# Designs tried in a protein design run: peptides against a protein of PDB entry 4GMN. Part 243

Target 1, 375 residues: chain A of PDB entry 4GMN
Amino acid sequence: RYANITLLALVTLASIGTDFQETLVKGNQGSRESPISAADEEWNGFDDADGDAMDVDQKSSSGEDQEEDYEEIDVKEDDEDDDDDSITSEMQADMERVVGADGTDDGDLEDLPTLRELIQTAVPQLIRLSNLPIDSDESLTIQSHALSALNNISWTISCLEFANGENANIHNAWYPTAKKIWRKTILPILEADSADLKLATQVTSLAWAVARVLHGETPTDGNPHRKFISLYHSSKQQAGGNSNSIEEPEDPFQGLGVKCIGVVGSLAHDPAPIEVNREVGVFLVTLLRQSNNVPPAEIVEALNQLFDIYGDEELACDKEVFWKDGFLKHLEEFLPKMRTLTKGIDKRTQPELRTRADEALLNLGRFVQYKKKHA

## One batch from the design tools (peptide; made by RFdiffusion4, then SolubleMPNN)

Design b2_p24_7_s4 (from b2_p24_7, 17 letters changed)
Fold by OpenDDE base, seed 3:
Structure b2_p24_7_s4 (fold): chain B 375 residues (1-375), chain A 24 residues (1-24)
Amino acid sequence: as target 1 above (375 residues)
Amino acid sequence: MKIKLDEEAIRQGKLVVEENKKLL
């Protein structure tokens, strides 16, 4: 009984994280449908180019096939709208306020009581549940669901804009909690060195969500970037040996390798120590050099992380790492390989991967040209 | 103010869709 209630509460908290993200996305889209005033775009006429003839005559036969009168069985779909509205009207109102809030008040989450309760009450319990001694299948299940809930909450919060002081109240409330998740959930699980790739994937996903907000201010205690680089390499060694591969996620961007790259990339941003930045930058550039054996999604992520880390020429990492370690040459040498890789992705079977690879290829060309002008 | 969502964050969104296993 208590276990089922705890599991239900954890599933509900994970659902609230997903539904909150969907509501944020819908709320931001609904604000783009300002009615296009039908201003008079003068339709300049199609010129009537006369092109000719071909007459293909094919005669084929009059098969009289019988209209079988299929009686349309009017199946009344009893829409049992089991609106299991897991989201209270108060949660919806908080989500609407989060989408509408001009970030001008450095105040407490007073206007966001549900988000405040999530951050201040729920997340501390999830951290506790994720850090329980694993002594049973029940405790392992509780840890997994607690990590899922922390992941969804952390990802959803990481989708908010925090640049230029936007959402500063939410950022200020989340920042100490994000550091607590890092120190109390992520680091202890990474230090336990579990061979469980499922647990490693959950923790790495959570670590990426947290590091997307904290960036280079993520605690560097115990060199976590090296642990994620080691996890990346270990995951590749395990996948190569067993033909009973753990079902690769249908989404190529949900793979542990992509998540490891996303974490270490985020950790390498300013104000990260130059040594951390260098080790991550060398890792990412090394993936590009070894691209023949690297999944395309990991190459896309590694490129995006390199653009984000080294996009600003005023940062110390530009001079002390990017230029000093000769990264421009490696990016330029990779450009023809990226064109080949991107062209090899089938748009019909992998449309998202192809789109993101086309974007990353375009950005790589622009980035190389930018860096050559600013050399 | 339109809260700029980080469109890349949303596209990267690594949410775990917990299948609502109806706890019957």
Scores: peptide ipSAE 0.246, ipTM 0.799, DockQ to the pose 0.451
Fold by OpenDDE base, seed 4:
Structure b2_p24_7_s4 (fold): chain B 375 residues (1-375), chain A 24 residues (1-24)
Amino acid sequence: as target 1 above (375 residues)
Amino acid sequence: MKIKLDEEAIRQGKLVVEENKKLL
């Protein structure tokens, strides 16, 4: 009886998440008097802002070698037992602010009561329900529906533009909650290393939605990118053994492989640690090299993630990973393979996959040209 | 407030449609 009420509430919350997204989409469409063709949001490169290349005449000043005598500073290892209690107390205070019914900071989402209630009231309960001990089929069902509701809310919020300070009030309200979903829901499920591919697909979908907002600010504790890379490989091994039992999702972009790529790509954005970025970048480039055995939808996603991660030359990952690890060569060598792959997709049977592959092929050509100009 | 949307995020969107029919 209580479980049926809980399940009905979870299904209702998942439905509210979908209805809210539909309402946002319909509301945004009503404000566009001009159909900008969805073809014009192609990656145009960095706009060549004609910033006058100031010829900085590198005057080579030959300054003389002063051999400064390195006095061996005896670095006393002062074992400062830095009391790790401070991070726990601030995290606990921020958790108490996010869970505390102290209705004094309601100001940032006053104009968005549905979104406020989803973030402040629903999500904390959904996190709690996703963390229930799994001791029955009923508790597993509750967890699954809680993950579905969190997924729909998180995806709906990830459909908001946050670049350039857009929707900053929503971003600020969501950001601590997104980190809480990551730490309290996603990480514990990933660490449980469950052989349940359904649960893995649900948590990976949620992780992608969360990571699309947090990007490289997603907590790196326990190297979650490696867990998703491992999950990607494990999912491929299981699919190869039982060709009859994994109903490939009718939508090629709903596959666990695509979701894993989307998560790890999102995790690799600045300010992610260079080591995390490198491991993800190498994974993505390796998929392109092995493209003969990779579904086209995963190739499309891997390309888009590579463009998003390495599109900015001012980021440390451009010099430290993209150029150092020779990614341009791999992308250039992949161009003819991508043309063949894209042409092999039937427009009649897979129109979306073909469109997204045509876009990714065009963007790959532009990206390679851009990177060659900035080499 | 005018809410700006990310159209690519919408295209990537992985919403779960809950079949409400089994719980009633």
Scores: peptide ipSAE 0.247, ipTM 0.805, DockQ to the pose 0.499
Fold by OpenDDE base, seed 5:
Structure b2_p24_7_s4 (fold): chain B 375 residues (1-375), chain A 24 residues (1-24)
Amino acid sequence: as target 1 above (375 residues)
Amino acid sequence: MKIKLDEEAIRQGKLVVEENKKLL
């Protein structure tokens, strides 16, 4: 009875985190008058005022339009009127207030009561529940649901822009809580050295969400980047040995390997110690060198992380790591392999993976040219 | 004011869908 009520409350908090993200996405889409063609999303890593548009001669090959008749799968919306509309409406009203707030108000979530209660009341309880002694299957279930709820809340908050002082009130409220999640939930689970791949995947997903906000300000105690690199390698060794591989998640980007890359990439951002940045950068570049044995989704993530880490030439890591360790040469040598990899992805069976690989290939070409110009 | 969203965070979307979403 008590456990079932606790589990229900944890499931509800996980759903609240999901619905808040859906509301963010809808609010952003409703303000886009047209889908920006995925071609016009320039990589935000460079404010270059000198757009020397290299004219890529688009030889218009007139390919004949084969109208493939897509059968509309009539998904019957079973309108089950679930009473969850009340929480989603309050969260939507909080989101609309966040969208409307001029980012000038000092750290006070007075205008954001739902987000305030999530950060100040719910998250501290979830941290407590994730740290309970594991002595039963019931305590494992409670930990798992507490991690799911923390993951969804942390991911949703990580969808807010915090650069240039945007959403500073939310950032200031979240930042100490994010550090508390890291120190109280993530680090203890990583230090317990559990062979549980499910728990490892949950904590790594949460760690990525938290590290996307904290970046290089993530606590370096216990060398967390090395723990996630070790987890990456351990996960690859386990997948190769048991033909009872946990069904690879249908989404190639949900894999533990991708999540490990995302965490360590985020941890390597400024103001991370140069030694941490170097160890992560060498790990990521090594994945590209070994790309024949690396899933395409992990290559895409490793490229995106390399762009984000080394996009700014004013950062100490550009001189002390990128140029000093000769990363440009490895990226140039990888460019023809990336073209082959991307072309090998079937657009019909893996459309998202193909799109993200085409984007990463384009960005790799641009990034290599940028770094050559600024050498 | 548009909240500037981290579009890559949204695309990454590592949310856990709880199997019991039908009980809420």
Scores: peptide ipSAE 0.240, ipTM 0.795, DockQ to the pose 0.431
Fold by OpenDDE base, seed 2:
Structure b2_p24_7_s4 (fold): chain B 375 residues (1-375), chain A 24 residues (1-24)
Amino acid sequence: as target 1 above (375 residues)
Amino acid sequence: MKIKLDEEAIRQGKLVVEENKKLL
């Protein structure tokens, strides 16, 4: 009885985390009357003050019109009006307040009661539940659902921009709680060194969400980056040995390997200790060097993390790690391999993976060019 | 002030969809 009520409450909190993210996304989209052309996502890692527009002379080669007769698949819009009115009136009101709040620096979540209650009331209970002694299948189930709820809340909050003092009130409210999740939930589970890859995947997903906000300010106690690197390697060794294939998630970006890369990448951002940054950077560059044995999604994630970590030349890690350890050469040597890898992804069967690989390839070219200009 | 969203965070979204069907 009590366990079922607890589980229902945990599932409800996990759902609230998803619904809140959807509300955030919908609220932001409703303010964009114009689809931003995917061309104008300036990768803000480079102050391109020098707009040398490479005139790519599009020589129109007249390729012959093969009229592929697109059979108009009359997709009957079954208007399943799933009136999933799951958005609570309070969540919608919170969204309207945050979208509408002229930046009065009242650092209190007073205007965000739902988010306040999630952070101040729900998350501390979820941390407590995730820390219960595992002595039964019921306690393991409670831990799993508590981790799911923490994951969804943490991911949703990580979808907010916090750079340049954006959403500072939310950041300031979340930051101490994120550190508590890290110290009380993530670290103890990682220290238990469980062979449970399901639990490892859950905690790694949560760790990524938390580390996306805390970055290099993530508590370094117990060298968590090494634990995630070890987990990455251990997961690869287990997948090769036992036909207990954890069903590779249908989404290649949901894999434990990608999540490990995302965590350690996030942990390596400034102001991370230079040795933490170096160990992560060497790990990521080593994946590129070994790319023939690395899933494409992990390569994409490793590239993105390398761009984010080493995009700023003013950071100590640029001089002390990127240049000192010769990362540019490895990126240059990887560029032709990335072109081959990306071209090898079937757009029909893996459209998202192909798109993200095409983006990462483009960014790799730009990044290499930038770093050569700023050498 | 519009909530600025991290579009990459949204795109990366590692949300767990909890199937309510087993607990009801």
Scores: peptide ipSAE 0.247, ipTM 0.802, DockQ to the pose 0.481

Design b2_p24_8_s1 (from b2_p24_8, 12 letters changed)
Fold by OpenDDE base, seed 4:
Structure b2_p24_8_s1 (fold): chain B 375 residues (1-375), chain A 24 residues (1-24)
Amino acid sequence: as target 1 above (375 residues)
Amino acid sequence: SWKEYKLELRRKRLQKELEQAAQA
């Protein structure tokens, strides 16, 4: 009984997180998707679904109309007020305000009551639930759902622009909570050293979402970047040996390897310790050097992270790591490989991966050219 | 700058995501 209520509440919170994300991504058109369906979707990044809607020519098979005279049972539509447990008008109004908020107001979330309750009330409970002792399949299920809900909320918030003081109120409210998620949820799970790749994937997705906001201000205690690098390598060793069908996610960007790269890349941003930045930078550059055995999606993510980390010449990591460790040479040497890799991706079978690879290739050329001018 | 270009790319991406999403 209590388990089912807890699971329902977690599903509802995950759904709210997804619906909030969908509304932030899809704009003010509230999609009436069933709350239950949205809760099973764990958001794992920005899908640039430039899905050209393939016009599936529905060839109208002219089935012969056998007029079976089904008596109209006059089912009285009892106007059950479908209290469509959809996004409440208050949630929708909060979403509209978040999407429309050009406001640099350092204010409290007084004008965003739903988001405030998510951050201040729901997330602390999710943190608690994610950090329960695992003593049963039920506790494992609760942890998984709590992680999923935290993931969806954290990803949604990570979609907001915080650059230049945009959404400062949300940032300021989220920032201490994000640090709590990191310290109380992510670190303990990473320290437990579980062989559960599902749990590792969930916590890594959450870690990426959190680190996309905290960047180099993510707590460096216990060298979490090394744990994610280790997890990256461990995931590759397992995939190479046992034909245990860990169903490779249909989306190449949903892979644990991509998520690990996203986390460590985000952790390496200024003001991260130079040693952390160096270790991550060397890891990322090493992936490019070993690109023959690295999935294209991981290469795309590694490039994007390298661009984000080393894109600002005023940062200490530019001089102390990028130039000092000779990263430009490795990026330049990788350009022809990236062209070959990108051209090898079929646009018909992997349109998103191809688009992202074409973008990353374009950016690599520009980045190399930029860095050569600032050498 | 590259920084400005990235910010503009992100902004254009976000705007495109918002526009695509407003069409869905």
Scores: peptide ipSAE 0.064, ipTM 0.645, DockQ to the pose 0.346; fails the geometry check
Fold by OpenDDE base, seed 2:
Structure b2_p24_8_s1 (fold): chain B 375 residues (1-375), chain A 24 residues (1-24)
Amino acid sequence: as target 1 above (375 residues)
Amino acid sequence: SWKEYKLELRRKRLQKELEQAAQA
């Protein structure tokens, strides 16, 4: 009885986190794109699917009219208009305030009561539930759902712009809670060194969401970047040895390898210790050097992390790591490989992967040119 | 899309960082 109520509450909190995300996304886009109907899906991150639609007006010619008789598959639109009115009018009002808020510098969430209750009331309970002693299948289920709820909330908050002091009130309210999630939920599970790849994937997704806000201010206790690098390598060894279908996520960007890269990349941002930055930078550059054995999605994420970490020449890591360790040469040598890799992705079967690879290739060219100009 | 906006932000950040660094 209590377990089922706890489970229902955790599912509801995960859904609230998803709905909050969708509303933030819709508010920023101004476009009515269709709701992602997956209220039950653990949101595993933003896929950076930038459709820079080059309007290539290629007027290509006269291919023959094969009248393929499209049988009208009478798709019964079961209009299950599950108008899941899950977004409360209060959540909508909070979202309108977050999107419309001229940055009132007051670090209070007085004007954001739903978000305040999520951060102050819900998240501390989810942290407790994620840390229950695992002694039963029920406790494992509670932990998994608590991690999913924390993941969805943390991802949603990580989607807010905090650059230049934007959303400073939300950032200031979230920051101590994000550190608490890291220290109380993420680190203990990483230290348990569980062979459970599902749990490892959930914790790594949550760690990425948290690290996307904390960046180099993420607690360095116990060298968590090395644990995620080790997890990356362990996941590759398991995938190569046991043909046990770990259901590779249908989305290439939802893979544990991509998530590990996203975490360690985020951890390496300023003001991360230079040694942490170096270890991560060397890891990422090594993936590019070994690209023949690395999934394209992991290469895209590794490139994006390298651009974000080393994009600013005023940062200590630019001089002490990027230039000192000769990363520019490795990026330049990788350009022709990236062109080949990107061209090898089928646009029909993997349109998102191709779009993200085309953009990472474009950005790699720009980044190499920039770094050569500022050498 | 938000995907487009995030990478346009990354692109604009990278471009702004590139432009700021090109002016410095």
Scores: peptide ipSAE 0.023, ipTM 0.566, DockQ to the pose 0.046; fails the geometry check
Fold by OpenDDE base, seed 3:
Structure b2_p24_8_s1 (fold): chain B 375 residues (1-375), chain A 24 residues (1-24)
Amino acid sequence: as target 1 above (375 residues)
Amino acid sequence: SWKEYKLELRRKRLQKELEQAAQA
């Protein structure tokens, strides 16, 4: 009884997180100018159950025309108002305020009551549920659903622009909660050193969403960047050995490798410790050097992370890591490889991967030119 | 700048992802 209610509540919270994301998406189509940070739609794959259209073989059994006088039971179509799974008018109003507030209005979370309750009431319960002792398959299921709900909420919030003091009220409310998710959910799961790749994928997706907001202010205790780098390498070793292809997600950007790169890239942003930045930067540059053995999506993500981390010449990591460790040379040497890689992607079968690779290639050329000018 | 160009590319990517998600 309690388990089923808890599972239903977790599914509902995961759906709310999804609906908020969709509303942010729809609302921003109207506002031309806000540079929406491309949320990598790390949708936890809703297994679209391929409705395998069971070919109902209409076996034409010539059943005899028994004219059974079916009395027309005038079933009043009670217009069950399809309670359109529409975002509640309050949720929609909150999202319209978040998306439509082109104004630097120092609006308190008082004006965003649904988002406030999500952050202040729901998320703390999800953190509790994700951090319960695993003693049964039921507790593991609860943890998975709690992680899914936390993931969707965290991704949705990470889609908001916080640059230049935009959405500062939401940022300020989310920031302590994001740190709590990191310390109470992410770190304990990473420290348990589970061989469960499903759990590792869920926690890594959540970690990326959280790290996209916290960046270099993510708690460095226990060297989480090394844990994610280790997880990256471990995932590659398992994929190479056992023919149990964990079904690579249909979306190449949903792979655990991409997620690991996204996390460690985000963790390496200023004001991250220079040694954390260096270890991540060396990892990312090493992926480019070894690109023949790296999935194209991981290369695209690694490039995007390198551009974000080292895009600012005023940051300490530019001088102390980028220039000092000779990253420009590696990026220049990678340009012809990236052109070959990008051209090898079929636009018809993998249109997204090709588009993102074309963009990353263009950015790589521009980034190299920029760095050469500011050398 | 390259930053502005990158932001524009990311924005165009996201807009396509959004258009795809709205068609699904």
Scores: peptide ipSAE 0.051, ipTM 0.627, DockQ to the pose 0.363
Fold by OpenDDE base, seed 1:
Structure b2_p24_8_s1 (fold): chain B 375 residues (1-375), chain A 24 residues (1-24)
Amino acid sequence: as target 1 above (375 residues)
Amino acid sequence: SWKEYKLELRRKRLQKELEQAAQA
């Protein structure tokens, strides 16, 4: 009884976190519709041109086509639109405020009551539930749902812009909670070294969402980047041995390998320790060198992480890692391989992967040119 | 899609960073 209520509450919190994410995405898309300048093209008047309608008479024949009364079987598709309209009007109003906040109103979290309750009340309970001792299938299910809810909330918040002091109120409220998720949920699960690939995938997804906000301020205690690099390699070894169809996720970008790359890339941002940055940078560049055996989606993510980490020449990692370890040469040598890889992706069967690869190839060319100019 | 949005956001950030650094 209590377990079923807890599971239902966790499923509801996971849904809420998804719906917030969708609302934020929709709101940010709507605000980017630049007002189509209504060019008042003065619709100049319809001039009356006279043209003679010729009378062509043709009288053709009366074929009695039999009305076959196709009984429209009114299959009432009960579209049970399970529009699980889990978005309350209050949640929607909070998301509209977050999306509509041009970075001038450092509005207190007092103006975002639903988001405040998610961060201050719900997330601490989800952290507690994710830390239950695993002694039953029920406790494992509770942990999985708690991780799902934390993942969805964390991903939603990670899609707000914070770089220019935008959403500073939300950032300041989330930051201590994100560190708590990292220390209390992510690290203990990673340290348990569970052979459960599902759990590893869930915790890695959550770790990526959290690390996308904390970046190089993510706690480096116990070298978590090495744990995720190890997990990346372990996941590749398991896929090579047993022809048991680990159902490769239908979406190439949902693979554990992509998630591991996303985590370690995010952990390597400034102000990460230079040694952490170096180990991650070398890992990512090594994937490009070994690209013949690496899924295209992982190459796309590895490139994007390299651009995000080393895009700023003012950062210590540019001089101490990027230039010192000769990363430019490896990126230049990878350009022709990336062109071949991208061209090998079928646009018809994998349109998303192709689009993301075309973009990563374009950005790789630009990034190499930029770095050559600033050498 | 959510992925398209994340991609576009990343692309815009990288473009801005490259433009700022090209003006410096």
Scores: peptide ipSAE 0.022, ipTM 0.562, DockQ to the pose 0.047

